# Peptides against a protein of PDB entry 4XPM: the designs that were tried, part 23

Target 1, 160 residues: chain A of PDB entry 4XPM
Amino acid sequence: VMLHSKNVKGFLENTLKPYDLHSVDFKTSSLQSSMIITATNGGILSYATSNNDVPKNSINEINSVNNLKMMSLLIKDKWSEDENDTEEQHSNSCYPVEIDSFKTKIYTYEMEDLHTCVAQIPNSDLLLLFIAEGSFPYGLLVIKIERAMRELTDLFGYKL
Target 2, 67 residues: chain B of PDB entry 4XPM
Amino acid sequence: DIKGTIAFDTHGNVIESTGVGSQRIEDIGDLSKVTLDAEGFAQVQGDSLLVHLYKRNDITLAVYTSA

## One batch from the design tools (peptide; made by RFdiffusion4, then SolubleMPNN)

Design b1_p10_5_s1 (from b1_p10_5, 4 letters changed)
Fold by OpenDDE base, seed 3:
Structure b1_p10_5_s1 (fold): chain B 160 residues (1-160), chain C 67 residues (1-67), chain A 10 residues (1-10)
Amino acid sequence: as target 1 above (160 residues)
Amino acid sequence: as target 2 above (67 residues)
Amino acid sequence: LFDKLLEEIL
């Protein structure tokens, strides 16, 4: 089954939904943003954003297209550096994972007051990127993005 | 009589925290070093709380109780 | 409790 652009957008929108752990009465906020970007230049191929209490059209609105472009570029650059840095790959901010025999890495990055995580879609030129509020625990964010990547097998090996 | 919880991964990053656990994130360092039994369980006496530890699938849950 | 939590997370 081919994953078309509309399907990708809908998928990303679904990733925005918060965790609601009834067993321990713990609930997260929704993700602020979820994106698929190019690993080559940080270009946004698809994205989804959540509504928040930030004034509409504010320059500080994280959901603005310009802010998303900036964030994607910055995170892409940091990711590129870390992929060429052995020490960074062995830090607590790097999670090596294997999905269906494909190896990839999940990185967590603090961006201003936001918690972010990014992972290369296995053997592809694409990155999956989650942006959350600072209250979203990194451990749970990593689990979230790993589970999401397992649903993107159609993009494995995608080359630009 | 659960007073709080902390769940964390093998990197020491928080997965969730509730109750008194939210104020005891610093305990993760010590809790991660506790030796668990064959069932992935241990109990650790804290200052005034008993900590019940459960580990499976690289996830550790600490449950704080009064006894 | 732990089993239920794991089911919700994973």
Scores: peptide ipSAE 0.757, ipTM 0.956, DockQ to the pose 0.919
Fold by OpenDDE base, seed 4:
Formats: C-alpha cells, structure tokens, sequence
Structure b1_p10_5_s1 (fold): chain B 160 residues (1-160), chain C 67 residues (1-67), chain A 10 residues (1-10)
C-alpha cells in the first residue's frame, strides 16, 4: 500500500478521532490537529484539524494555518533541543519505542494549555505531531501516536 | 460498586481516570510501587477505599471500590 | 474489565 499525499491527509484525519473507552466510561475529545512536519525546519507537509464549534472560539485553540505553522516550529525547536539533551531524553516526557526494529522517541510537550505529542518517523527527516486539549491524558496520547506511527511504514527512512 | 478508576503507564502518566480516581492522581506514585502477584494483580486498602490493581503490557489499572 | 480496557486502548 502506497501513501500518496491524499492518503496521508486522510490518514491524519482519521487520527483526529477520540478514544471512547466504554469499559470505564471514559471518552476523550478529538485531537485538535495532526501533522507531519519536517524535522529540519518544522515545515508542514500534511495536516488535519478538527472542526471547532463557533461558540467556543478559544484563543488557545489551533484555529488557523498560521497558528499551526507557529506551533510546528516551536515543537520542532523543542524536539531538536531534547534530541541533543541526555537529561531530557531520560525524563518522563520521553518514550523510547521500537517499531519493526526501528528505534524512535515519543516526546510529550505542554504548549500553553494544550497537550502535544511528537515523534520522529523512524530513520526519516519527518515528525508526526498530535495536538490535543489539556484534558487529553499524556499516557493515552503516547499510545495513540505510537499506534499511528506503525501505520506510516512507507515514510520510514524518508529523507528530504 | 466501582467508585472510580485510574489507568497509568510506566512513566506515571495517566492513560485514563474516572470517578474518584480523577481526584486521586497523586496516588499513582504509591500505586506504581506496589508488588503484584504472578497474575499481575494486587489489592491495597487506603483512605476508606479498596484499590484493585491490574498490570499487563506496561499498563496499570487501579479500580477503586468501597469494599 | 481490565481485559476489555486493554482491548479498547491497544
């Protein structure tokens, strides 16, 4: 299965769906946004965003492409710093994972009142980035992005 | 008679919380230190509630009950 | 309960 641009967009849109844990009656909100960005410059290659209700209209929400660009740059910079910081790589905000013998790391970052999670697509110049509301627990967000990453094998090793 | 739940990972980060569990996130620190049996199960009495612990695949579930 | 939760999460 090949991942074309439109397929990637659709994939990211599907990641927006919330968790609904009926076993314990726990449900999350939808992700605010899901993106694939470059690890070098934080440029957005593909993205999906949830539709927010007009009555909410929160200034802390990702509600524009410009906001997404800003967020991607900030997170990329933080990620880059952490990749060069041994202490940060051993914090509770960093999850080393292995997918199909490829090693990568998942980082959680609090951005204002939002919960974010970012991971380098294995051996690539690309990052997968989830942005959620502050009510979305980090442990579950990490699980979500790990599972999503396993579906992006076509991008493993992608170099710009 | 479940009063609430907390699920958390090996980093101590919350996976989910419900009921009284949502107000007891600070319990994760102590619960993570509890020794489990061969089936990944334990019970801990605390603060008038009984906590049932289940662990598998690096995920721990704490279920709070009155008894 | 736990088994069901794991199935929903993983």
Amino acid sequence: as target 1 above (160 residues)
Amino acid sequence: as target 2 above (67 residues)
Amino acid sequence: LFDKLLEEIL
Scores: peptide ipSAE 0.754, ipTM 0.956, DockQ to the pose 0.915
Fold by OpenDDE base, seed 2:
Structure b1_p10_5_s1 (fold): chain B 160 residues (1-160), chain C 67 residues (1-67), chain A 10 residues (1-10)
Amino acid sequence: as target 1 above (160 residues)
Amino acid sequence: as target 2 above (67 residues)
Amino acid sequence: LFDKLLEEIL
């Protein structure tokens, strides 16, 4: 099934769901945001946010979107720097992974009090970006984004 | 009786924590160095708690019990 | 317990 814009939006919305680990009685919050952005400019192609209580076209919504744009750009820049830094690629903030024989990396970044995780969709010009509260453990966030990327095979190799 | 848990990855990052485990995140450094048996299991006696370690697929779970 | 946890996160 080919991923269309609407399908991607729905996919991202689904990634917002929290973990509820009944085995150990541990539950996370929902992701604050989930986005697909360009690796070149950090432009947002699609996004979902858990806080949808803000009226549409309100100043608060606009500010929220602008904040997402800012964060996406900042994270893209940091990602780009790390992709050109061997030392950063070997830090505890970088997780090399392989999905269906495609290699990629997952990076974790602290953004103020938020926990973020970003990964290049394999062989593409796109990045998948999760933004969570500081209470969301990085180890679990990494697992979450890895599992999510495995569902985005239609975007593997996507070039702008 | 389980007093708490910590799950962590090979980078030492927390996957989950509960109970007393949430107050012992610093234990990950030492727990990550424990040698496990062929089944990926070990027991480590601490101060007043026994730690049961399980590892599979690069994920380690520490279960804290009183005995 | 461990098996159940793995099933939930993986």
Scores: peptide ipSAE 0.757, ipTM 0.956, DockQ to the pose 0.911
Fold by OpenDDE base, seed 1:
Structure b1_p10_5_s1 (fold): chain B 160 residues (1-160), chain C 67 residues (1-67), chain A 10 residues (1-10)
Amino acid sequence: as target 1 above (160 residues)
Amino acid sequence: as target 2 above (67 residues)
Amino acid sequence: LFDKLLEEIL
Protein backbone atom coordinates (compact mmCIF):
# COMPACT_ATOMS: atom_id res chain seq x y z
CA VAL B 1 0.00 0.00 0.00
CA MET B 2 1.32 3.39 -1.01
CA LEU B 3 0.73 6.63 0.80
CA HIS B 4 -1.05 9.19 -1.33
CA SER B 5 -0.65 12.92 -0.91
CA LYS B 6 -3.96 13.22 0.90
CA ASN B 7 -3.06 10.43 3.25
CA VAL B 8 0.28 12.01 4.07
CA LYS B 9 -1.34 15.38 4.66
CA GLY B 10 -3.88 13.83 6.97
CA PHE B 11 -1.16 12.00 8.84
CA LEU B 12 0.79 15.20 9.39
CA GLU B 13 -2.33 16.97 10.56
CA ASN B 14 -2.86 14.28 13.16
CA THR B 15 0.68 14.72 14.46
CA LEU B 16 -0.19 18.30 15.38
CA LYS B 17 -2.34 17.10 18.26
CA PRO B 18 -0.97 17.92 21.70
CA TYR B 19 -0.07 15.53 24.45
CA ASP B 20 -2.54 15.51 27.31
CA LEU B 21 -1.05 13.54 30.17
CA HIS B 22 -3.91 13.12 32.60
CA SER B 23 -1.84 11.03 34.98
CA VAL B 24 0.25 14.05 35.95
CA ASP B 25 -1.95 16.90 34.70
CA PHE B 26 0.49 17.93 32.00
CA LYS B 27 -0.66 19.20 28.63
CA THR B 28 1.36 20.55 25.73
CA SER B 29 0.42 22.94 23.02
CA SER B 30 -0.24 21.67 19.54
CA LEU B 31 2.72 21.42 17.24
CA GLN B 32 3.17 24.56 15.25
CA SER B 33 4.07 22.62 12.12
CA SER B 34 4.70 19.11 10.87
CA MET B 35 6.48 18.53 7.59
CA ILE B 36 7.98 16.00 5.25
CA ILE B 37 10.88 17.51 3.35
CA THR B 38 13.60 16.27 1.05
CA ALA B 39 16.95 15.55 2.64
CA THR B 40 18.72 16.70 -0.51
CA ASN B 41 17.32 20.18 -1.01
CA GLY B 42 14.97 20.80 1.88
CA GLY B 43 11.99 20.99 -0.41
CA ILE B 44 8.62 20.61 1.25
CA LEU B 45 6.68 17.61 -0.01
CA SER B 46 3.87 17.93 2.51
CA TYR B 47 3.10 20.00 5.57
CA ALA B 48 0.51 20.78 8.20
CA THR B 49 0.24 23.76 10.50
CA SER B 50 -1.88 24.53 13.53
CA ASN B 51 -2.11 28.19 12.61
CA ASN B 52 -5.01 27.94 10.22
CA ASP B 53 -6.71 31.11 11.34
CA VAL B 54 -5.28 33.05 8.43
CA PRO B 55 -7.43 33.33 5.32
CA LYS B 56 -6.23 31.30 2.37
CA ASN B 57 -4.22 33.08 -0.29
CA SER B 58 -3.80 36.06 1.99
CA ILE B 59 -0.53 37.87 2.34
CA ASN B 60 -0.22 36.54 5.86
CA GLU B 61 -0.64 32.97 4.69
CA ILE B 62 1.96 33.43 2.01
CA ASN B 63 4.35 34.84 4.56
CA SER B 64 3.66 31.92 6.86
CA VAL B 65 4.40 29.41 4.13
CA ASN B 66 7.55 31.28 3.24
CA ASN B 67 8.65 31.11 6.85
CA LEU B 68 8.12 27.36 6.82
CA LYS B 69 10.22 27.09 3.69
CA MET B 70 12.97 29.08 5.31
CA MET B 71 12.94 27.01 8.48
CA SER B 72 12.90 23.83 6.44
CA LEU B 73 15.99 24.88 4.54
CA LEU B 74 17.81 25.95 7.68
CA ILE B 75 17.06 22.73 9.51
CA LYS B 76 17.98 20.64 6.49
CA ASP B 77 21.32 22.41 6.33
CA LYS B 78 21.98 21.82 10.01
CA TRP B 79 20.98 18.19 9.65
CA SER B 80 23.24 17.73 6.65
CA GLU B 81 26.17 19.18 8.53
CA ASP B 82 25.53 17.00 11.56
CA GLU B 83 25.22 13.86 9.44
CA ASN B 84 28.76 14.58 8.28
CA ASP B 85 30.07 15.33 11.77
CA THR B 86 30.88 12.42 14.07
CA GLU B 87 31.05 14.65 17.12
CA GLU B 88 27.60 16.09 16.51
CA GLN B 89 26.19 12.62 16.08
CA HIS B 90 27.39 11.83 19.59
CA SER B 91 26.09 15.04 21.11
CA ASN B 92 23.20 15.19 23.51
CA SER B 93 21.02 16.55 20.71
CA CYS B 94 21.23 13.34 18.70
CA TYR B 95 19.11 10.28 19.43
CA PRO B 96 20.03 7.12 17.56
CA VAL B 97 16.95 4.97 17.13
CA GLU B 98 16.04 1.73 15.44
CA ILE B 99 12.68 1.10 13.81
CA ASP B 100 11.96 -2.32 12.32
CA SER B 101 15.68 -3.02 12.02
CA PHE B 102 16.26 0.31 10.28
CA LYS B 103 18.62 2.73 11.97
CA THR B 104 18.05 6.48 11.94
CA LYS B 105 18.76 9.52 14.08
CA ILE B 106 16.57 12.15 15.68
CA TYR B 107 18.11 15.59 16.07
CA THR B 108 16.78 18.38 18.26
CA TYR B 109 17.43 21.97 17.25
CA GLU B 110 16.64 25.23 18.93
CA MET B 111 15.39 27.62 16.28
CA GLU B 112 15.09 31.02 17.88
CA ASP B 113 12.47 30.41 20.57
CA LEU B 114 11.04 27.32 18.90
CA HIS B 115 11.76 23.70 19.67
CA THR B 116 12.32 21.53 16.63
CA CYS B 117 13.23 17.95 15.92
CA VAL B 118 14.06 16.26 12.66
CA ALA B 119 14.68 12.68 11.60
CA GLN B 120 15.48 10.91 8.39
CA ILE B 121 12.77 8.48 7.45
CA PRO B 122 14.71 5.22 7.43
CA ASN B 123 16.75 4.57 4.30
CA SER B 124 14.94 7.36 2.44
CA ASP B 125 15.60 10.75 0.92
CA LEU B 126 12.98 12.23 3.22
CA LEU B 127 13.04 13.99 6.57
CA LEU B 128 10.22 14.29 9.07
CA LEU B 129 10.25 17.65 10.82
CA PHE B 130 8.32 18.84 13.88
CA ILE B 131 8.22 22.47 14.95
CA ALA B 132 6.84 23.28 18.38
CA GLU B 133 6.68 26.16 20.80
CA GLY B 134 9.45 26.58 23.31
CA SER B 135 7.23 25.20 26.04
CA PHE B 136 7.16 21.78 24.37
CA PRO B 137 9.81 19.71 26.16
CA TYR B 138 12.47 18.11 23.98
CA GLY B 139 12.25 14.71 25.61
CA LEU B 140 8.59 14.45 24.78
CA LEU B 141 9.11 15.87 21.30
CA VAL B 142 11.62 13.12 20.57
CA ILE B 143 9.18 10.46 21.73
CA LYS B 144 6.50 12.02 19.56
CA ILE B 145 8.52 12.00 16.36
CA GLU B 146 9.78 8.46 16.95
CA ARG B 147 6.25 7.20 17.32
CA ALA B 148 5.19 9.10 14.23
CA MET B 149 7.96 7.59 12.13
CA ARG B 150 6.84 4.12 13.11
CA GLU B 151 3.62 4.82 11.23
CA LEU B 152 5.40 5.88 8.03
CA THR B 153 6.70 2.47 7.01
CA ASP B 154 5.37 2.98 3.50
CA LEU B 155 7.95 5.72 3.05
CA PHE B 156 10.88 3.66 4.27
CA GLY B 157 13.41 3.40 1.48
CA TYR B 158 11.74 6.12 -0.56
CA LYS B 159 14.14 7.64 -3.08
CA LEU B 160 13.59 10.76 -5.14
CA ASP C 1 0.92 14.50 48.91
CA ILE C 2 2.39 15.10 45.46
CA LYS C 3 3.95 18.52 45.12
CA GLY C 4 5.21 18.04 41.58
CA THR C 5 6.80 15.75 39.03
CA ILE C 6 9.63 15.61 36.53
CA ALA C 7 9.96 12.99 33.84
CA PHE C 8 13.17 12.88 31.82
CA ASP C 9 15.03 10.68 29.35
CA THR C 10 18.53 9.24 29.32
CA HIS C 11 19.84 12.43 27.73
CA GLY C 12 18.57 14.46 30.64
CA ASN C 13 15.93 16.13 28.52
CA VAL C 14 12.57 16.83 30.10
CA ILE C 15 9.59 14.77 29.05
CA GLU C 16 7.17 16.52 31.39
CA SER C 17 7.22 18.66 34.52
CA THR C 18 4.52 19.79 36.93
CA GLY C 19 4.28 21.69 40.18
CA VAL C 20 7.50 22.15 42.08
CA GLY C 21 9.18 19.90 39.52
CA SER C 22 8.92 22.65 36.94
CA GLN C 23 11.14 24.76 39.15
CA ARG C 24 13.64 21.99 39.83
CA ILE C 25 14.76 21.00 36.35
CA GLU C 26 18.33 21.35 37.55
CA ASP C 27 17.77 18.33 39.81
CA ILE C 28 17.87 16.05 36.77
CA GLY C 29 21.65 15.99 36.81
CA ASP C 30 21.80 14.57 40.31
CA LEU C 31 18.74 12.38 39.99
CA SER C 32 20.14 10.68 36.91
CA LYS C 33 23.06 9.43 38.98
CA VAL C 34 20.97 7.79 41.70
CA THR C 35 21.28 4.02 41.94
CA LEU C 36 17.94 2.30 41.60
CA ASP C 37 16.89 -1.08 42.95
CA ALA C 38 16.07 -4.10 40.82
CA GLU C 39 12.60 -2.76 40.13
CA GLY C 40 13.85 0.67 39.10
CA PHE C 41 12.86 2.46 42.27
CA ALA C 42 14.63 4.76 44.71
CA GLN C 43 13.91 7.47 47.23
CA VAL C 44 16.06 10.52 47.73
CA GLN C 45 15.71 13.12 50.42
CA GLY C 46 16.37 16.52 48.98
CA ASP C 47 15.82 19.86 50.63
CA SER C 48 12.40 19.80 52.30
CA LEU C 49 10.98 17.32 49.81
CA LEU C 50 11.21 13.59 49.34
CA VAL C 51 11.82 12.46 45.77
CA HIS C 52 10.42 9.15 44.60
CA LEU C 53 12.24 7.86 41.52
CA TYR C 54 10.85 5.38 39.03
CA LYS C 55 12.71 4.23 35.93
CA ARG C 56 11.62 1.97 33.09
CA ASN C 57 12.16 1.95 29.33
CA ASP C 58 14.83 4.65 29.59
CA ILE C 59 12.32 7.03 31.17
CA THR C 60 12.72 8.32 34.71
CA LEU C 61 9.90 9.83 36.73
CA ALA C 62 10.63 11.88 39.82
CA VAL C 63 7.71 12.48 42.15
CA TYR C 64 8.16 15.18 44.78
CA THR C 65 6.32 14.81 48.07
CA SER C 66 6.55 16.37 51.49
CA ALA C 67 7.01 12.98 53.09
CA LEU A 1 1.11 6.72 38.52
CA PHE A 2 4.26 5.80 36.65
CA ASP A 3 2.57 2.98 34.78
CA LYS A 4 -0.22 5.30 33.72
CA LEU A 5 2.24 7.93 32.56
CA LEU A 6 4.14 5.41 30.45
CA GLU A 7 0.93 4.25 28.85
CA GLU A 8 0.10 7.82 27.89
CA ILE A 9 3.41 8.68 26.25
CA LEU A 10 4.47 5.34 24.73
Scores: peptide ipSAE 0.756, ipTM 0.956, DockQ to the pose 0.917

Design b1_p10_5_s2 (from b1_p10_5, 3 letters changed)
Fold by OpenDDE base, seed 3:
Structure b1_p10_5_s2 (fold): chain B 160 residues (1-160), chain C 67 residues (1-67), chain A 10 residues (1-10)
Amino acid sequence: as target 1 above (160 residues)
Amino acid sequence: as target 2 above (67 residues)
Amino acid sequence: LFDELLAEIL
């Protein structure tokens, strides 16, 4: 892999930045979290978090490592189930996409009051995961993660 | 004279919304069924607003103006 | 407007 750990961390931090659409005067919040996790066990390989309105040191703080671990496991499990479910793959929560002739799927999941989006990095054992506030539109979140994956070609085909 | 906007994808999920568009997310269902011309454009008269529809690359933008 | 929006999000 040409993308080193520090570069991956910096990449994920950059994905946290909000959209600021000047054309229509629309602005999102920053992503709460951005992660690369294993598709097999939901283990976090790299992550980035941003400050939010949650009080510091709160037990429910999304930026806590334990919370991120929980979220990654839950989403990995749901993703694994959906990848083996034809019906779920045809729902409006699943976006088949193709990047440089590689096929993958983007899934949107409602997690409590949060909007999440997850996608398998093409032909790899890795998932890219975005966690956003409920005010972040799903359609825009999908666009965001697709564009992000296009910048992770070094991880395409990566096997654990 | 734009009163608001809604942008949405082919799954009916919102991409962005502003102004009166933020209060009319339910319009996406009907707007997604509108037949567009060869340039990906249509106009639909709503309750008291005119909706200008633009579609390209699987993205639809609805612009609300006064009728 | 539409072209500008597309340029910002794509």
Scores: peptide ipSAE 0.762, ipTM 0.956, DockQ to the pose 0.918
Fold by OpenDDE base, seed 1:
Structure b1_p10_5_s2 (fold): chain B 160 residues (1-160), chain C 67 residues (1-67), chain A 10 residues (1-10)
Amino acid sequence: as target 1 above (160 residues)
Amino acid sequence: as target 2 above (67 residues)
Amino acid sequence: LFDELLAEIL
């Protein structure tokens, strides 16, 4: 089964939903954005954002999209650097994970006041990227993106 | 009489925090070194609060109580 | 409590 663009967009939109932990009365904000980008160039293949209050085709929307493009490029660059840095791969900002016998890594990055995490979709040319407010704890963000990647098996091994 | 909680992973990163736990994130360093029993449980006395520790699936929960 | 928390996040 192939994931169509619409299905991917819908998936990313669903990842925006916050955690609401009733057991301990802890609630997060929604993710600011969720993206699938290319590992090669940081190009955005699909994205979702929680800030949908901006009118379409407005200057504010264009600026928002441009900001996402900038962030995706910056994060891709840092990810690329870390993938070539053994020391960074052993830091607390790197989580090696295995999904159905496929190995990948989750990286957490502080981007100004935002909390971000990025992971290569296993054996693919694609990265999954979450951007959250600074109040979103990293440990929970990592759990979130790991669980999300488990739902993207159709993209495993995807090559551009 | 729970006063707060902290949940954290094996990297020491916070998963969640509530109540007094939100003000005691620095406790994670010490709490991560506590030896747990076979069921993944321990209790640690800290200042005026008792900390109940639970660990499973690489997740540790610290529950702060008054006694 | 712990079991409930785990069920919510995992």
Scores: peptide ipSAE 0.763, ipTM 0.956, DockQ to the pose 0.917
Fold by OpenDDE base, seed 5:
Structure b1_p10_5_s2 (fold): chain B 160 residues (1-160), chain C 67 residues (1-67), chain A 10 residues (1-10)
Amino acid sequence: as target 1 above (160 residues)
Amino acid sequence: as target 2 above (67 residues)
Amino acid sequence: LFDELLAEIL
């Protein structure tokens, strides 16, 4: 199946779904946001958001376009710095992964009270970014984004 | 009788937690140092609970029981 | 339990 630009939005929307682990009776919330952004400038190419009960104008609001832009820029900056920092790449917040023959890294970042993770789509100028509530465990978030990237092979090697 | 669980990865980050495991996240540090057998299993006596450890595919599950 | 959990996560 070919992933076209029109399908990216739908893909991101599907990533919002929560985990429901019946084996241990553990359930997460939905992701607050899922985005594909440029690694160069943090520009949002596509995004999806979920509804939440956070009051409008709350400091914890993340679903607004402006908030998404801000988060995108902040995370891109952190990612850029870490990509040039050997120590950060060996921290517990960095997961080197290999998808098929392509290598990339998944980073986790605490952003205010939110849990985020970001990964460069292999050999591309694009980043996949998940934003979740603080109750969403980082270990599970990493697994989630890794599996999501495995479905974005059409974007591997994408250059701006 | 399971009292709770903690699942965590090789970085010590939580994958899931339930029951008493949710209040024992700090145990991950010690649990990660436990030597597992060839099948990826171990048992560790905790403060008041027995911890059953299972590891596979870089994921460790700690199951807390009374015995 | 562990096998079931892994099946749900992976």
Scores: peptide ipSAE 0.764, ipTM 0.956, DockQ to the pose 0.924
Fold by OpenDDE base, seed 4:
Structure b1_p10_5_s2 (fold): chain B 160 residues (1-160), chain C 67 residues (1-67), chain A 10 residues (1-10)
Amino acid sequence: as target 1 above (160 residues)
Amino acid sequence: as target 2 above (67 residues)
Amino acid sequence: LFDELLAEIL
């Protein structure tokens, strides 16, 4: 199976959907954004946002995209630092996980008032990045991104 | 009668919270230290609430009840 | 309740 650009975009758009738990009276907001970026430079390969009320090609849209670029770069840098820091890898902000015998790590980062979560797609040069409002609990965000990565097996081992 | 819930992971991060549980996030520290039985269950008496603890798949659920 | 919650989030 091949993940084409349109397929990746659609996948990311689907990840924006909130949790709506019926067992308990709990519902999250939608993710603010969902992205696949390069682990090398934080370049955005694909993204989806919940803020779709901005006119296309407007200055506001450009600023929004630029903001995503900035956030992706900052998160990539933080991720890179942590990948080279044994203590950070053993902190409560790092979740070692295994998917289909592939090992990876999930990191949570507070970015101003936003809750973010990033994970290297197993054995690849790519990162999956979720950005949510501060009301989105980290424990659930981690579960969300882990489940999402399990659907990206076609990208496992992807090298630039 | 359930007064609230807190679900949290092994890192102490919240998965969900409702009712009085939303006001007792600080309880996670103590609740995470409670020894569970072979079925992954325990009960802990709080201030005025009874806490029912369930753990499975690295997820702990605390259910707050009046009794 | 616990089983129901797990089924929703896992």
Scores: peptide ipSAE 0.763, ipTM 0.956, DockQ to the pose 0.927

Design b1_p10_5_s3 (from b1_p10_5 with E4K N7E)
Fold by OpenDDE base, seed 1:
Structure b1_p10_5_s3 (fold): chain B 160 residues (1-160), chain C 67 residues (1-67), chain A 10 residues (1-10)
Amino acid sequence: as target 1 above (160 residues)
Amino acid sequence: as target 2 above (67 residues)
Amino acid sequence: LFDKLYEEIF
C-alpha cells in the first residue's frame, strides 16, 4: 500500500521537530530539511524544510530548492560509493540496523557545516535523508532517522 | 550537584551533552573502555570530578558531579 | 535521571 503524497509530506514535516530532552536540559534545533529521494539518481520525491519564511515561487525559494537538489545528488553519490565499499561500511559513520527483519544501513555525512544522515528504506529504491545544523549530535541524529524509518513500513520494498 | 552530562552511543558519537560535558567530549574514548557492573553502572574519579556511568543497550550516559 | 533520559529518546 502506497502512501499518498500528502501523507508523506506531512510525515516529513513532522520529522523536522527538534528533540527536547527535559531530563538533562538539552534541546536541539529543528532539522533543516527532511527528504525522500531515489537511490538511483537522487531525485527528490518529497521534502520538508524548516525554512518556511520564504514566499512560494520566490527566487529565494527556488534557490533553496536547487540547493536541496544539489545536496541530495551529492549525498546519493556518496551513499552509492559507500554501498560498494566494504571499508566504508565498517567505519564509525555506518550503522547497520534491522527493522522488522529488514536490514539497512544508516550513514552520517558531514557536508560543509551541516550534519546529514541518510538511510535506504529497507528493500526499496528510496532513501530517507535528514539535514541538520552542525550542532545536532550525530548519535541523536542516527536515533532519529531509525525511529522515522520504522514509521515508513508502507514504503518497504518499493521499487521504481 | 550535576555539573554536566554526556550521552554517547557504541560508535562513540554524541547523543547529547550539557554543562562541563560539552567541553569534555574527548572523555568518551576513555569512558567507553570502563568496565560496568551487571546492572550497567560504574563510577570513575577524574580530575576533580566524579563521573557516574549508566549504560542500557547501546546508550551510555556520563554524569559529572563534584562528589 | 538515566531512566528519564532513556524514555525521552525512545
Scores: peptide ipSAE 0.716, ipTM 0.953, DockQ to the pose 0.911
Fold by OpenDDE base, seed 3:
Structure b1_p10_5_s3 (fold): chain B 160 residues (1-160), chain C 67 residues (1-67), chain A 10 residues (1-10)
Amino acid sequence: as target 1 above (160 residues)
Amino acid sequence: as target 2 above (67 residues)
Amino acid sequence: LFDKLYEEIF
């Protein structure tokens, strides 16, 4: 009924899990990162990362977090541009979806060698963002984020 | 005997690929244009491989076989 | 095969 910070963090951590398609013997890597950010300024409200080898409070961890902040801002800006661009909304990188009568869009973006996808949580000021390795297929990444979005109904309509 | 697979969505983006399918991603363009029967099935003769196509909703699976 | 794959994804 209500998402608390720990619940959101745990949810994002669960989204990191890879797909293991036994029927065809196909397995993905884990997501590199999973984030909920603000659509207004790209600020990170919650995040999870698969990089557990970096000691906490180390310089390397700080740099990693700062990198996530930069990526979230860049993706937010690209998303904002595309939401105001009719051509981009009709490209193969944009997936219109409907969840419980709420319409939203999933965008795929290549960030250097990484595959990313982002979607506005319906009627909210929040974005869900997945960052994966380049080997993670976009089609499967889109399916993953759509399914995840369906589990975030508590955040539908959330305004800052 | 299955030699490989490609699964792709309606945008032509890969969902998964295995075996020879991983090396034939370029086939998606042509495979997406194949007319399927009422059950969402078709067979396409390739160069040396037979492609079995299955479609349901937003996913198409191509299975490559030698016969 | 297709049915199994479909169930694993969706």
Scores: peptide ipSAE 0.717, ipTM 0.953, DockQ to the pose 0.911
Fold by OpenDDE base, seed 4:
Structure b1_p10_5_s3 (fold): chain B 160 residues (1-160), chain C 67 residues (1-67), chain A 10 residues (1-10)
Amino acid sequence: as target 1 above (160 residues)
Amino acid sequence: as target 2 above (67 residues)
Amino acid sequence: LFDKLYEEIF
């Protein structure tokens, strides 16, 4: 099924759901935000957030959206720098992965007290970005975003 | 009885932690260097606790027990 | 325990 704008939004909303590991009695919080942004400018193409209690067109909503815009831009910039830095690509914060013969990288970034991870959708001009609370462990966050990217094959190779 | 757990990946980053494992994240550095048997298993004595290590693919689980 | 955890994650 081809991904439409509405489908992408719903997909991102679904990624917000927490992990609940009953085998070891471990449960995460929901993701704070999930986004698809442009790799070129960090522009937000689609997003979902767990903080949905803000009235539409309110000052609080505007501030929330602006915060997401700021975060996306900052993370895009850091990602761009790391993609041009061999040393950073060999750090423990960089996960080279392969999905159906397509290669990409997952980066983890600490943003204030938040845990974030970002990955280029293979061969595309798009990035997938997760923002979580500091209690969300990075190893699990990486697994989460990798699994999510495997469901975005329609966006592989997408160019703006 | 299980006193806690730590699961971590090949980069040494935490996947999950519970119980005493949540207070022993620093153990990952040493645990990641332990040689496992053909079944991906090892046991390591740590302080007053025994650590049971299980590894498969990109995940290692450390289970802390008193015996 | 490990098998169960592994299945929950992957």
Scores: peptide ipSAE 0.716, ipTM 0.953, DockQ to the pose 0.912
Fold by OpenDDE base, seed 2:
Structure b1_p10_5_s3 (fold): chain B 160 residues (1-160), chain C 67 residues (1-67), chain A 10 residues (1-10)
Amino acid sequence: as target 1 above (160 residues)
Amino acid sequence: as target 2 above (67 residues)
Amino acid sequence: LFDKLYEEIF
C-alpha cells in the first residue's frame, strides 16, 4: 500500500499514542510531536501534535508550528553534524539499526527539557522525528521510533 | 513483593522504571555488568533489596524485591 | 513478568 500524504499524517498521529505497560504499571505521556522532515533542509513534510487545545489559526498555533519548524531545523543540523562525526556515532545516543536489510541510525537528543529521537528513513532524504516530554525514557523512545520506521517501508529510498 | 522495576537497553538508557527503581537509575551501570546465566537470569543482593535480573536480546529488566 | 513486559514492548 502506497503511503499518501493523508496516510502519512494519520500514521504520525498514531505514533503519538503513549505506551501503557500494564505488566509493570508504567505509562508514558503521549508524544508531543511526530514529524517527517527533510534531511537536507529540515523542512517539515508532515507532522502531528498532541496539543489539540490551541485554536486554529491563532497566534498560539502559529507559534507552535514555528516552534516545530525551529526544532526540526535544529535537530536536522545536529543530525547532519553527527553523521559526519565518528565519535558521536559511537556514543550511547546513537543506535545503529537494520530494517529489512537497510541500515540506519537512531539518535537521541535532549532539547531543553524535551526528549527527542530522530532517525533517517533508510536510504532516503527523510528523517522521522519524535518529540516527547522529559519523562519519556530514551530507551523506550528509541524502541518506539524503530518500530514506527518498520511501518514506513514505502518511504525507504525516497529521494527529494 | 515487588518494590519497583527498571528496564534498560544495551546503551544503558531507561526503557521504563517504577517504584524504587525510579530512584535507582544509577544502578544501571552496575547491573549492566552482571553476568547472567544461560537463561538470562541473575540475582543481585543489594543493601536492603534483592534485584532480580532478566535479559532477552537488548532489554534487561531489574525487579527489586525485599527478599 | 518479564515475558509480559517483553511482549508489550516488542
Scores: peptide ipSAE 0.717, ipTM 0.953, DockQ to the pose 0.903

